# Peptides against a protein of PDB entry 3V4O: the designs that were tried, part 196

Target 1, 234 residues: chain A of PDB entry 3V4O
Amino acid sequence: DQPLAKDKVALLIGNMNYREHPKLKAPLVDVYELTNLLRQLDFKVVSLLDLTEYEMRNAVDEFLLLLDKGVYGLLYYAGHGYENFGNSFMVPVDAPNPYRSENCLCVQNILKLMQEKETGLNVFLLDMCRKRNDYDDTIPILDALKVTANIVFGYATCQGAEAFEIQHSGLANGIFMKFLKDRLLEDKKITVLLDEVAEDMGKCHLTKGKQALEIRSSLSEKRALTDPIQGTEY

## One batch from the design tools (peptide; made by RFdiffusion4, then SolubleMPNN)

Design b2_p27_6_s4 (from b2_p27_6, 12 letters changed)
Fold by OpenDDE base, seed 1:
Structure b2_p27_6_s4 (fold): chain B 234 residues (1-234), chain A 27 residues (1-27)
Amino acid sequence: as target 1 above (234 residues)
Amino acid sequence: EEEEEEEQERRDSLLQSYDPQLPAPPP
């Protein structure tokens, strides 16, 4: 039997105009492109740009309220980030310099909250750096994801550096979105789809050795972004 | 049951706010 989603909801966040950090360009176009694609997949999409800490926390909280048993959720973030001791943090536009964990949103905490929602599928996509923040000494030890959480986590990053924006390539999109957009509408298991995106990134001369997609999954079922919503007659 | 209905109503109300129009990025 083909899996059915109870509903499909997505939150897309793109942070570019940082107050105390270098400005980015790619998130604007990437959020726009992803919004259009997810709408074609019958997702209800909220797309937000340049969020403060308060706004980001509220947006994520509201998104989590929409997650329920059998719901398909997708959370996408593009912007600055950092990783310390296996904990990843999304950086709001009003984050101070230097920023600390208290000023940022912890990805693993959000994933933990997602797994409690008994969703049919949860996809969390990050397009941010994994650089270490030497000014943050917080070491939150978080529990591992549940084996049955149906969570797929994609982390697109440059090796130990900020997300690489190819300024001179004439590409409007970030590198991750460039490859993701070509495959996102394919009727494939989401982990297979993302693995193919990772392979495409690895073969590209522009990204080879600079940017990679890491995929982590607790998905034990065949689930695709193309899975129909329950009650829709096709 | 009442708590589940209230939660569903909140979800439905929140869902109505989704799918705002995003302007096309500049070229």
Scores: peptide ipSAE 0.116, ipTM 0.675, DockQ to the pose 0.013
Fold by OpenDDE base, seed 5:
Structure b2_p27_6_s4 (fold): chain B 234 residues (1-234), chain A 27 residues (1-27)
Amino acid sequence: as target 1 above (234 residues)
Amino acid sequence: EEEEEEEQERRDSLLQSYDPQLPAPPP
């Protein structure tokens, strides 16, 4: 039996024009291209750029309200970020310098809220730096994701903002999006698709040793972004 | 079933209100 989605919803966030941090360029093109691809997959897509802390929190909260039993959700973030003690944080454009956890959105907290929604599939993709923030010593106790949560977490890591923007390669996209866009429309289990993207990134001389895709999944069922929406004649 | 339909309508309304179209990237 082909899996059916109750609905398909996506929130894409690209932060570029930081007030107190280096500006980025790649998120604009990456969010735009991903939006177009997800719409081809019948996702209802909300795409937002340059969000403040308040706007990001509101966007995530509203996205969480769209999630429900059997819904396919995708959350994508491109921008500055950091990781401390296994906790990842998305940095809003109005974040101070230095930023702290209270000024940022904790990825693991969002994942925890997502698992409570009993989604048919939930994909969370991060395209951000994985640097340690020495000014934040908060160690949130992270509960393990439930095996039944059907969450796939992809973390495209870069060692620095310079690696996020291959300024010298003439590439319009960030590295992660360059490889993701070539495979995103494939009718494959999402974890298999992302593994292939990771392999493609690993074979590229431009990305070798600079960027990697880490995948964590609680997905035990065959689920694909191409799965049809319930009630649609496909 | 009615509660599920009402919840779906609320979600759809929220989604419609939230859908800003991204401007095309500058050439």
Scores: peptide ipSAE 0.144, ipTM 0.679, DockQ to the pose 0.013
Fold by OpenDDE base, seed 2:
Structure b2_p27_6_s4 (fold): chain B 234 residues (1-234), chain A 27 residues (1-27)
Amino acid sequence: as target 1 above (234 residues)
Amino acid sequence: EEEEEEEQERRDSLLQSYDPQLPAPPP
């Protein structure tokens, strides 16, 4: 039997205009295109650009309030980020230079909160400029995700690499979004879909050995972004 | 069922408060 979503909600964050860090361009187009695609999948989409720490925390908190039993959630972030000791951090536009963990949002902490919501599916996609932060030695204590959490985590880009922008159909996307947008509407288990995106990225001569998609999942069911909302007829 | 409908309405109301329109990207 095909799984059903109680509801579908998405939060998309694109940070570009950093105060103390290099500016980015891709997040604008990527958030826009992803918004349109998710709307075709019957997601209710909140899209935000250039968020401060305060605004990002509020946006994530509100998103978490939307998550509930059987809900399909998707959180997408494009911007600067870093990874220390297995912990990933999203960098707000007002983060100082150098930034520390207290100035940033810990991805694993958000994932921990997501697993408590008993969602039907929760997808967290990161498309961020990834590097080591030598100015932060904070080691958060994080538990493994529960098998019942139905969470899929996708982490695009490699350490030290900026997102490549590729012009396609008059739009310049980040490389992750370039490949994701071609498959996002497919009726496939989300982990299978993302694996295929990862393979496409790996086969592309422009990105081979430069960018990758890391996928982590606790998804135990065949759930797809195309799964219908309960009570809707198609 | 009624509780689920009320909760759905609450979520919908919350989403509506956070629905900014993104500008079209430059060509």
Scores: peptide ipSAE 0.087, ipTM 0.669, DockQ to the pose 0.013
Fold by OpenDDE base, seed 3:
Structure b2_p27_6_s4 (fold): chain B 234 residues (1-234), chain A 27 residues (1-27)
Amino acid sequence: as target 1 above (234 residues)
Amino acid sequence: EEEEEEEQERRDSLLQSYDPQLPAPPP
């Protein structure tokens, strides 16, 4: 039996024009390409660039309002970030230097809110640095995700800035997006699809040992981004 | 069924209000 989505919604955030941090290029191209791919998968897509802390918090809050029982949600972030003691943070463009947790959005807090929505599928993809921030000593208490949360989240990690972008077909993509775009339209369980992307990244001579994809999942059902929306004929 | 349709319309309206047209990537 074919699983069905009640609806499909996506929020894509690309931060590149930071005020107090190095500027990025890849998020612009990556958000654009991912937007087009998700629209082919019948996602309703909101794509935002260069968000301040206030705008990011508002965008995430609005996205959470779109999530509901049986809905397929996808949240993508590309930009600066950090990880301290298992807590990951997305960095807004207006974050000070150095930034701290109070200036940033905690991924685990967002995941906690997502699990309450009873979604059919919720995918959270982070294309950001996971280095430790020595200027932030906060240790948030992390709650375990619910078993039935149907959340899949992936971290695209880079060891160095030189391995963050790759030239492909005249465009400079982030490495994660380079491999993701080749498989995103495949009719496969999302965790299988992402595992294959991770394998492709590991086999490529350009990215081997420089870029990795870490996948964490509470998904116990066969769910794919290609699953049809309930009440629609394809 | 009617409530589901209304909720979809609300979501669509919300998405449309926040869906900026992204510029084409540089060639």
Scores: peptide ipSAE 0.090, ipTM 0.646, DockQ to the pose 0.014

Design b2_p27_7_s1 (from b2_p27_7, 14 letters changed)
Fold by OpenDDE base, seed 2:
Structure b2_p27_7_s1 (fold): chain B 234 residues (1-234), chain A 27 residues (1-27)
Amino acid sequence: as target 1 above (234 residues)
Amino acid sequence: SSVERARELLKLENPDEEENLAKLQPR
Protein backbone atom coordinates (compact mmCIF):
# COMPACT_ATOMS: atom_id res chain seq x y z
CA ASP B 1 0.00 0.00 0.00
CA GLN B 2 1.42 3.32 -1.09
CA PRO B 3 1.29 5.95 1.62
CA LEU B 4 -0.38 9.17 0.58
CA ALA B 5 0.17 12.69 1.73
CA LYS B 6 -2.74 15.03 2.15
CA ASP B 7 -0.34 17.76 1.13
CA LYS B 8 3.37 18.40 1.31
CA VAL B 9 4.77 21.56 2.83
CA ALA B 10 8.35 22.58 3.46
CA LEU B 11 9.95 25.46 5.27
CA LEU B 12 13.55 26.11 4.35
CA ILE B 13 15.62 28.54 6.35
CA GLY B 14 19.12 29.59 5.48
CA ASN B 15 20.88 31.92 7.88
CA MET B 16 24.24 33.25 6.85
CA ASN B 17 24.52 36.98 7.46
CA TYR B 18 24.81 36.90 11.21
CA ARG B 19 25.23 40.14 13.08
CA GLU B 20 27.22 38.88 16.02
CA HIS B 21 28.56 35.58 14.69
CA PRO B 22 30.74 34.43 11.80
CA LYS B 23 29.07 34.78 8.45
CA LEU B 24 28.31 31.70 6.42
CA LYS B 25 28.12 31.33 2.65
CA ALA B 26 26.61 28.03 1.66
CA PRO B 27 23.07 28.39 3.11
CA LEU B 28 22.02 30.46 0.11
CA VAL B 29 22.97 27.75 -2.33
CA ASP B 30 21.75 24.95 -0.11
CA VAL B 31 18.31 26.49 0.27
CA TYR B 32 18.08 27.25 -3.42
CA GLU B 33 18.95 23.76 -4.54
CA LEU B 34 16.77 22.10 -1.96
CA THR B 35 13.89 24.36 -2.95
CA ASN B 36 14.16 23.24 -6.54
CA LEU B 37 14.28 19.59 -5.58
CA LEU B 38 11.36 19.74 -3.17
CA ARG B 39 9.25 21.55 -5.72
CA GLN B 40 9.91 18.71 -8.12
CA LEU B 41 8.51 16.50 -5.40
CA ASP B 42 5.35 18.62 -5.34
CA PHE B 43 6.14 20.26 -2.04
CA LYS B 44 4.81 23.67 -1.33
CA VAL B 45 8.04 25.34 -0.40
CA VAL B 46 8.64 28.48 1.56
CA SER B 47 12.29 29.45 1.41
CA LEU B 48 13.65 32.22 3.56
CA LEU B 49 17.09 33.64 4.17
CA ASP B 50 18.69 35.54 7.01
CA LEU B 51 15.84 35.55 9.47
CA THR B 52 15.79 37.38 12.75
CA GLU B 53 14.39 35.67 15.78
CA TYR B 54 11.08 37.40 15.24
CA GLU B 55 10.99 36.46 11.59
CA MET B 56 11.96 32.87 12.27
CA ARG B 57 9.22 32.48 14.83
CA ASN B 58 6.73 33.99 12.43
CA ALA B 59 7.90 31.74 9.63
CA VAL B 60 7.46 28.69 11.80
CA ASP B 61 4.02 29.86 12.85
CA GLU B 62 3.00 30.33 9.24
CA PHE B 63 4.45 26.97 8.35
CA LEU B 64 2.43 25.33 11.09
CA LEU B 65 -0.73 26.94 9.75
CA LEU B 66 -0.19 25.06 6.51
CA LEU B 67 0.00 21.75 8.32
CA ASP B 68 -2.98 19.55 8.94
CA LYS B 69 -3.90 15.92 9.34
CA GLY B 70 -1.90 13.79 6.96
CA VAL B 71 0.23 16.63 5.64
CA TYR B 72 3.92 16.01 5.15
CA GLY B 73 5.95 18.67 6.88
CA LEU B 74 9.62 19.23 6.20
CA LEU B 75 11.82 21.73 7.97
CA TYR B 76 15.29 22.40 6.65
CA TYR B 77 17.67 24.68 8.45
CA ALA B 78 21.11 25.78 7.41
CA GLY B 79 22.96 28.09 9.74
CA HIS B 80 24.52 28.29 13.14
CA GLY B 81 23.08 26.00 15.73
CA TYR B 82 23.80 23.98 18.80
CA GLU B 83 22.49 21.05 20.75
CA ASN B 84 21.99 20.95 24.49
CA PHE B 85 20.60 17.93 26.28
CA GLY B 86 19.32 16.41 23.08
CA ASN B 87 17.52 19.58 22.02
CA SER B 88 18.43 21.29 18.78
CA PHE B 89 18.51 25.06 18.60
CA MET B 90 18.47 27.11 15.42
CA VAL B 91 20.22 30.46 15.74
CA PRO B 92 18.63 33.57 14.21
CA VAL B 93 20.84 36.11 12.48
CA ASP B 94 20.24 38.69 15.18
CA ALA B 95 21.09 36.39 18.06
CA PRO B 96 23.41 37.89 20.62
CA ASN B 97 26.88 36.63 21.34
CA PRO B 98 26.77 34.43 23.22
CA TYR B 99 23.31 33.21 22.39
CA ARG B 100 21.07 31.24 24.70
CA SER B 101 18.01 29.09 24.23
CA GLU B 102 15.67 32.04 24.69
CA ASN B 103 17.30 33.64 21.65
CA CYS B 104 16.91 30.56 19.51
CA LEU B 105 14.26 28.26 18.15
CA CYS B 106 14.02 24.80 19.63
CA VAL B 107 13.36 22.20 16.97
CA GLN B 108 11.76 19.80 19.41
CA ASN B 109 9.20 22.44 20.29
CA ILE B 110 8.38 22.75 16.62
CA LEU B 111 8.02 18.99 16.44
CA LYS B 112 5.57 19.09 19.32
CA LEU B 113 3.48 21.64 17.49
CA MET B 114 3.63 19.63 14.28
CA GLN B 115 2.36 16.61 16.16
CA GLU B 116 -0.59 18.63 17.31
CA LYS B 117 -1.45 19.12 13.66
CA GLU B 118 -1.58 15.36 13.20
CA THR B 119 0.83 15.49 10.29
CA GLY B 120 1.51 12.43 8.21
CA LEU B 121 5.25 12.89 8.28
CA ASN B 122 7.64 15.19 10.10
CA VAL B 123 11.08 15.57 8.58
CA PHE B 124 13.79 17.74 10.05
CA LEU B 125 16.96 18.32 8.11
CA LEU B 126 19.30 20.18 10.39
CA ASP B 127 22.35 21.44 8.58
CA MET B 128 24.00 23.00 11.59
CA CYS B 129 26.53 22.24 14.26
CA ARG B 130 25.51 20.10 17.20
CA LYS B 131 28.10 21.22 19.68
CA ARG B 132 27.16 21.95 23.24
CA ASN B 133 26.65 25.62 23.97
CA ASP B 134 28.43 26.10 27.26
CA TYR B 135 27.01 29.58 27.62
CA ASP B 136 23.53 28.16 27.87
CA ASP B 137 22.93 26.33 31.11
CA THR B 138 19.18 26.22 30.67
CA ILE B 139 17.63 22.81 30.90
CA PRO B 140 14.50 23.04 28.82
CA ILE B 141 11.38 21.41 30.09
CA LEU B 142 9.66 20.33 26.93
CA ASP B 143 6.17 19.08 26.53
CA ALA B 144 5.88 15.36 26.14
CA LEU B 145 5.82 14.17 22.57
CA LYS B 146 3.10 11.94 21.27
CA VAL B 147 3.85 8.55 19.86
CA THR B 148 3.16 9.36 16.23
CA ALA B 149 5.83 7.16 14.64
CA ASN B 150 6.25 9.62 11.78
CA ILE B 151 9.39 11.50 12.74
CA VAL B 152 12.70 11.69 10.94
CA PHE B 153 15.70 13.75 11.88
CA GLY B 154 18.53 14.10 9.46
CA TYR B 155 21.41 15.71 11.25
CA ALA B 156 24.20 16.96 9.07
CA THR B 157 26.64 15.87 11.74
CA CYS B 158 27.00 13.75 14.85
CA GLN B 159 26.14 14.78 18.36
CA GLY B 160 28.73 17.17 19.71
CA ALA B 161 30.24 17.65 16.28
CA GLU B 162 30.34 20.38 13.68
CA ALA B 163 28.70 20.65 10.31
CA PHE B 164 30.78 22.21 7.59
CA GLU B 165 30.46 24.16 4.42
CA ILE B 166 33.02 24.64 1.72
CA GLN B 167 34.92 27.85 2.07
CA HIS B 168 35.21 29.18 -1.43
CA SER B 169 35.20 32.56 -3.07
CA GLY B 170 32.40 31.30 -5.24
CA LEU B 171 29.23 29.46 -4.43
CA ALA B 172 29.38 26.00 -2.96
CA ASN B 173 27.16 23.69 -0.96
CA GLY B 174 27.47 22.66 2.58
CA ILE B 175 28.76 19.16 2.99
CA PHE B 176 25.38 17.72 3.87
CA MET B 177 23.55 19.27 0.93
CA LYS B 178 26.32 18.27 -1.45
CA PHE B 179 25.37 14.67 -0.93
CA LEU B 180 21.69 15.04 -0.09
CA LYS B 181 20.85 16.74 -3.36
CA ASP B 182 22.00 13.75 -5.39
CA ARG B 183 19.54 11.38 -3.78
CA LEU B 184 16.62 13.49 -2.63
CA LEU B 185 14.43 12.64 -5.62
CA GLU B 186 14.74 8.90 -5.14
CA ASP B 187 11.56 6.99 -4.41
CA LYS B 188 12.69 5.45 -1.17
CA LYS B 189 11.66 5.49 2.42
CA ILE B 190 13.09 8.70 3.77
CA THR B 191 15.24 6.93 6.34
CA VAL B 192 16.67 4.65 3.67
CA LEU B 193 17.37 7.64 1.48
CA LEU B 194 19.20 9.40 4.28
CA ASP B 195 21.16 6.28 5.07
CA GLU B 196 22.43 6.23 1.51
CA VAL B 197 23.34 9.89 1.81
CA ALA B 198 25.25 9.03 4.95
CA GLU B 199 27.24 6.42 3.07
CA ASP B 200 27.97 8.84 0.26
CA MET B 201 29.14 11.44 2.73
CA GLY B 202 31.27 8.83 4.43
CA LYS B 203 33.26 8.37 1.26
CA CYS B 204 34.47 11.94 1.43
CA HIS B 205 37.99 11.66 2.76
CA LEU B 206 38.18 15.32 3.69
CA THR B 207 35.39 15.11 6.24
CA LYS B 208 36.21 11.72 7.70
CA GLY B 209 36.38 12.02 11.44
CA LYS B 210 34.96 15.54 11.23
CA GLN B 211 31.41 15.24 9.97
CA ALA B 212 29.03 12.34 9.58
CA LEU B 213 25.31 12.24 8.98
CA GLU B 214 23.15 11.02 11.83
CA ILE B 215 19.64 9.72 11.37
CA ARG B 216 17.20 9.66 14.23
CA SER B 217 13.83 8.28 13.35
CA SER B 218 10.59 6.93 14.65
CA LEU B 219 8.95 6.06 11.36
CA SER B 220 6.76 3.00 11.29
CA GLU B 221 5.51 3.45 7.74
CA LYS B 222 7.33 3.38 4.43
CA ARG B 223 6.94 7.08 3.81
CA ALA B 224 8.92 8.82 1.13
CA LEU B 225 9.22 12.40 0.00
CA THR B 226 8.02 11.08 -3.36
CA ASP B 227 4.72 9.91 -1.92
CA PRO B 228 1.85 11.21 -4.02
CA ILE B 229 -0.57 13.79 -2.75
CA GLN B 230 -4.03 12.46 -2.11
CA GLY B 231 -6.43 13.21 -4.92
CA THR B 232 -3.73 13.48 -7.53
CA GLU B 233 -3.22 11.00 -10.31
CA TYR B 234 0.07 10.20 -11.92
CA SER A 1 17.94 38.45 -7.09
CA SER A 2 20.40 36.58 -4.94
CA VAL A 3 18.74 33.34 -5.97
CA GLU A 4 19.08 34.14 -9.63
CA ARG A 5 22.70 35.00 -9.17
CA ALA A 6 23.24 31.79 -7.29
CA ARG A 7 21.70 29.84 -10.14
CA GLU A 8 24.00 31.46 -12.64
CA LEU A 9 27.07 30.85 -10.57
CA LEU A 10 26.20 27.22 -9.98
CA LYS A 11 26.30 26.66 -13.70
CA LEU A 12 29.98 27.37 -13.61
CA GLU A 13 32.05 24.27 -13.29
CA ASN A 14 34.69 24.32 -10.65
CA PRO A 15 37.61 22.13 -11.61
CA ASP A 16 39.14 22.66 -8.20
CA GLU A 17 36.28 21.18 -6.24
CA GLU A 18 38.55 18.87 -4.32
CA GLU A 19 40.71 21.76 -3.28
CA ASN A 20 37.66 23.66 -2.20
CA LEU A 21 36.56 20.77 -0.04
CA ALA A 22 39.79 21.14 1.86
CA LYS A 23 38.66 24.58 2.97
CA LEU A 24 35.93 23.89 5.47
CA GLN A 25 34.09 26.32 7.68
CA PRO A 26 32.00 25.08 10.57
CA ARG A 27 28.44 26.25 10.81
Scores: peptide ipSAE 0.383, ipTM 0.734, DockQ to the pose 0.211; fails the geometry check
Fold by OpenDDE base, seed 3:
Structure b2_p27_7_s1 (fold): chain B 234 residues (1-234), chain A 27 residues (1-27)
Amino acid sequence: as target 1 above (234 residues)
Amino acid sequence: SSVERARELLKLENPDEEENLAKLQPR
């Protein structure tokens, strides 16, 4: 009666050691925590750190090769990023200062390619800032998306806002991962799960008025990260 | 690995991570 996945594949990217931009710390820990959780959910997980533009494009290409009809695909990114005209851009570690769209990877372009694979579920967890890049005046012309009703975006922050890391004396998680990791294993529709994470984040006094989780979805089925893989018993 | 070391450091240096939020740094 419940939905089944043909397979479950995740690509996790954490960029922190930027050459021309401020260095980050939390992506290493965030990727590690998420990797362990997704493996418990029987995802095939590829986790990569500090990717150049060339390496990021190759990683995405390899990720797409693992996708097929009915496969659950999850892309997580932690690092610098920006949003122009509703399009999300992930910044490679070797991006120039200032960077432009031609130096970055557009998430919506990746989504278009994932739709061509006829995936069962497409989840994007974007743990980056969503402020406009004033140095990029390019208006992207993207191909129209198909109506697949299997798309979920979890933004670590709202439009035009920043995503934050927790600062302690040592290593710590980003704000988004701190709350996500506590609920990720729950057997719930992915949008419901993220909504609960949003409420948990909302109770954090430190981030009130600064960071809020945004869910953007077109999901017509009760799909969960806990959904079993076809041909297997759980 | 570097990731494993990071996990160990997180446990040792942030024992009260679940309840202790001190400062924010933007990404």
Scores: peptide ipSAE 0.406, ipTM 0.747, DockQ to the pose 0.182; fails the geometry check
Fold by OpenDDE base, seed 5:
Structure b2_p27_7_s1 (fold): chain B 234 residues (1-234), chain A 27 residues (1-27)
Amino acid sequence: as target 1 above (234 residues)
Amino acid sequence: SSVERARELLKLENPDEEENLAKLQPR
């Protein structure tokens, strides 16, 4: 039987105008395009740009309030980021230079909280660098994750690598979104969809050997972003 | 607004997409 979602909720964050770090250009376009696509998929979408630490934490809290048993949750982030010891950190626009984990939002902490809500699907699309932050040697002690078999990470790049965006004053995407947007509406298991995106992105000559999509998943059911919402006729 | 700005950016022509792709910035 086709899986059903109780509801579908997405939080999209694009950080560009950093105070103490290089400014980015593409997150605005990436968030906008993804917003339009997810709305076509009947997601309730909250899209936010240039969030401070305080605002990011509040946005995540509000996002979590919309999650419940069987709800599909999707978090997309485009901005500066880093990965230390397997933990992904999203960098707010007001983060100091250098920033530390205490200044950033840990994605794995968000995942834990999503699991507590007994969501039907947890999708993380992290369009950020995954290089180690040498200015932060703290190892977060995270609570153990549950075995929910409903988790999908789409990393725009490999561990220890960078994610890139096109530097242009006009229409420009990050490399990941450039390819993701072409397939996002396809009725396929989300891991299959992302695998196809990975192949498409792999054909990009400019980022060959520099950026590659990584899929990390534990998904035991055929869940798709196109899955219908319970009680809704389509 | 940010949405309006994004919409305007999407309307802009990108005739030199390949050249623009050569200008990469890490996030």
Scores: peptide ipSAE 0.368, ipTM 0.730, DockQ to the pose 0.211; fails the geometry check
Fold by OpenDDE base, seed 1:
Structure b2_p27_7_s1 (fold): chain B 234 residues (1-234), chain A 27 residues (1-27)
Amino acid sequence: as target 1 above (234 residues)
Amino acid sequence: SSVERARELLKLENPDEEENLAKLQPR
């Protein structure tokens, strides 16, 4: 009854040194801590910082090459972002000001490509703002998604809202990672785990009414990040 | 390097973390 992963692969991207946008500070720390945790969970982790559009697209392409039937895929992004019409866009460090969808990576497009790989689990952890970009009126026509019942989105914030990090001279986590890191190693269904993170974050009085975790899932099986890799003895 | 600095800082306690959280920057 224990679900098994054929393999577990994660791509972590942290963008902070933007050329034409405000610089961020927390993505470096967030990516580092998440890398350590996911490696403890036997994920193959590729962690990258400050990617241009070209580099981000290449990283995603390489990530997709590592996916196959039954593989658990996890994409984490920390940086600037926006959401238009339910589509999430990750902003590269060399994006112009203002940026448009053509300058950014659409998460839903990545999901579509992941589905083509027949993955066992698709997890997106989007640690970015979800405000509408008023400078982008493009309504993308995306390819229809398959019904795979294995998709989990963990949004650091609600629709139309912002995700925050600590504005300090030192290094600190973003709000989402601050709470996520405390529970990530728990042997629980990923949606249950994220729900607990949401409750923990909800107790933070500093972000109450400003930032709240949103979980969007179609996961029909009890799959956890702790699920063992097939063929390994434990 | 920035990564090395991050590793060192992550090992330290953040006694002023709550106070620092009062200064939020949107992503």
Scores: peptide ipSAE 0.377, ipTM 0.731, DockQ to the pose 0.204; fails the geometry check

Design b2_p27_7_s2 (from b2_p27_7, 15 letters changed)
Fold by OpenDDE base, seed 1:
Structure b2_p27_7_s2 (fold): chain B 234 residues (1-234), chain A 27 residues (1-27)
Amino acid sequence: as target 1 above (234 residues)
Amino acid sequence: SSIEKAEALLKVENPNLEENLAKLTAR
């Protein structure tokens, strides 16, 4: 019996034009590509670029309002980020230098809120660096997550490592999206799909030893991004 | 627009992909 989604909602954020940090280029293309693909998968997609802290928090709040029991939620982020003690932080464009956790959005906090909505699937695609921020001494005490067995993290890079984008005069994808976009429409369990993306990335000689996809999941059901929406006729 | 430019570029395979990959910027 094929799993069904009550609905499918995605929030895509690409931050490039940082005020106090190096500017990026690829998030624009990455968000655009992913938007088109997810729409083909019948996701309701909200795509935003260059968000301030205030705007990011509002976007997440609005995203959460669209989530409900059985809904598939997907969050994609491309921009600057860091990871401290297993917690991922997305950096808004107006973040100070140096930035701290209070200036950023914690992904695990968003996950907690998604769990409260009793979503059917929670997918996080984090196309950002995962290096430790030495300027942030805060150890976040997060509330314990529920055991929902419906969580998938796709990290563009390994823990403590950097995620990269191609530096070119023109527009190009980040490394993660370059490989992800080729498989995203496949009708496969999301973890299997990401595993194949990881293999594709691993075959690239130029990224060996620099960037590798990491999958972290607790997914007990064969959930796919291609899963049909409940009540829809095909 | 930036979107239009992005769309146009996405349709073109970059023949110099290897060279471009040599120039990586960390996020």
Scores: peptide ipSAE 0.272, ipTM 0.660, DockQ to the pose 0.214; fails the geometry check
Fold by OpenDDE base, seed 2:
Structure b2_p27_7_s2 (fold): chain B 234 residues (1-234), chain A 27 residues (1-27)
Amino acid sequence: as target 1 above (234 residues)
Amino acid sequence: SSIEKAEALLKVENPNLEENLAKLTAR
């Protein structure tokens, strides 16, 4: 029996035009291409660019309102970010320099809230750096997560490492999206799909030793982004 | 729109992929 999604909802955030940090370019293209792909997978997609802290929090809140029991939730973020003590922080465009956790959105907190919605699948695709933010020494006290076994993290890079985008005169993808987009439509368990993306990235000599995909998952079912929505014919 | 511009630009093939990949910016 093929797993079914009650619905499929994705929030895509691409932050580029930072006020106090280096500007990025690729998130525009990354979000656009991912939007098109996820729509082909029958996701309801909300794509937003250059969000302030307030706007990001509101977007997440609205996203959470669309989640319910059995719903597939996907969060993609492309922009500046950091990771402290295993917690991932997405940096809004209006974040100060230096930024701290209080200025950013903690992905694990979002996960906690998604779990409360009893989602069928929680996918996080974090296309950001994972370097330690030395200006933030706060150890967040996070609520314990439920054992839902429906969680997948696709990190564009390894812990403590940087995620890159291609510097081109025109528009180009980030490294992660460059490889992800080629496989995203495949009917495979999401962790298997991401593992193949990781291998593709690993075969690229130009990114060798610079960026590698990390998969962190607790997924007890063969859930795929291609899973049909309950009550629909395919 | 920015999206329309992005779509138009994506239609242009990047002949020098290796060169493009050599120029990386950290996020």
Scores: peptide ipSAE 0.282, ipTM 0.664, DockQ to the pose 0.204; fails the geometry check
Fold by OpenDDE base, seed 5:
Structure b2_p27_7_s2 (fold): chain B 234 residues (1-234), chain A 27 residues (1-27)
Amino acid sequence: as target 1 above (234 residues)
Amino acid sequence: SSIEKAEALLKVENPNLEENLAKLTAR
């Protein structure tokens, strides 16, 4: 029947004003719009912009403290990033040039810690590039993940590819958020929702061949972002 | 604040948004 969440918590990070890397524009708008949408879905949302490595690690630690058994956890990141050997790295604004894994936050490590909290759902929306960082040859030795069947990755782009934002004098969404925001409130299994977003993105001739959504999941239950919180009316 | 600025700007419609999509910057 209808799945229930113990609680729903989201951490949204948008990094734009990099010290040693090209500045971005869209993460501000992306985080703002996603915050508004997730609040409508009764998420407790913490939204932060332009975080240093220290601040990002602290934000993740505080986020983890809000997680517990059955809680839905969502992490959204918009900014510079890279992917080495299947591991996703979020780049803080104070990262050196070039950056390496020790300067960045590994998403899979966060997932491991979320699993220890016995969360009901783990959603990662990574609005960053996934290109190989040739300046980092470190092969992370990560602890084996548990088989929790409650993990969803929404990558804004394909493996080894770039994620884009619109070049605009004003504020505009990144490509991923442009399509995600139109469907996020729909009462659908999160993987189905993301699949429809992928189709919408695929119909856009402007991004065809440049950016495509990738969904990676092991979700054995029909869980949606619209799922009600335990003890509340729905 | 940055959020307040974003809120103000999002209230302004951009009729040329689709055209601007042709100009992409990699993250």
Scores: peptide ipSAE 0.276, ipTM 0.659, DockQ to the pose 0.197; fails the geometry check
Fold by OpenDDE base, seed 3:
Structure b2_p27_7_s2 (fold): chain B 234 residues (1-234), chain A 27 residues (1-27)
Amino acid sequence: as target 1 above (234 residues)
Amino acid sequence: SSIEKAEALLKVENPNLEENLAKLTAR
């Protein structure tokens, strides 16, 4: 029996022109290519670049309004980030130096809100560093998550490690997107697909020992990004 | 636009891609 999505919605954020932090280049290309691929998969895609804290929060709020029971939700972020105590924080372009949790968006809080929408699938693709921010001693008190068994995290790098982008004379992809884009259209369970991406990345001598994909999932059903939308025939 | 520029660059084959991959920047 083929799994069906009620709808498929994606929010893509690429931050590169930071005011108080080093500028990045690859998020522009990463967001662009991922947008094109997800649209081929019949996702409704909202792609935004260089968002302030206010704009990021608004974008997430609007994204959540598009989610409902059985909807596939995908959040992609490329930019500066950090991870404290298992919580992932996305850094807006207007964040101060140093930034703290109150200046950033917590991914796990977004997940909680997505669970309240009774979504069919929640996918997070986080193309950011996962090092601890020593300037932030805040221990966030998060509400307990529900047991929904429909969650997939694709981290561009390991816990406590850095995510990289290619230094090119022109525009090029980050390391994660370089490998992800080659397999994203495959009709496979999303965790299996990401596992193959991890193997591809592992074969690259350039990033061996520097960056490795981490998959964290609780997915009890064979859900794929290629799953058809209910009421449509493919 | 920046997107148009990105699209144009992606259409250009880079013969030195392997050499350029040797330089990485942390996010």
Scores: peptide ipSAE 0.260, ipTM 0.650, DockQ to the pose 0.190; fails the geometry check

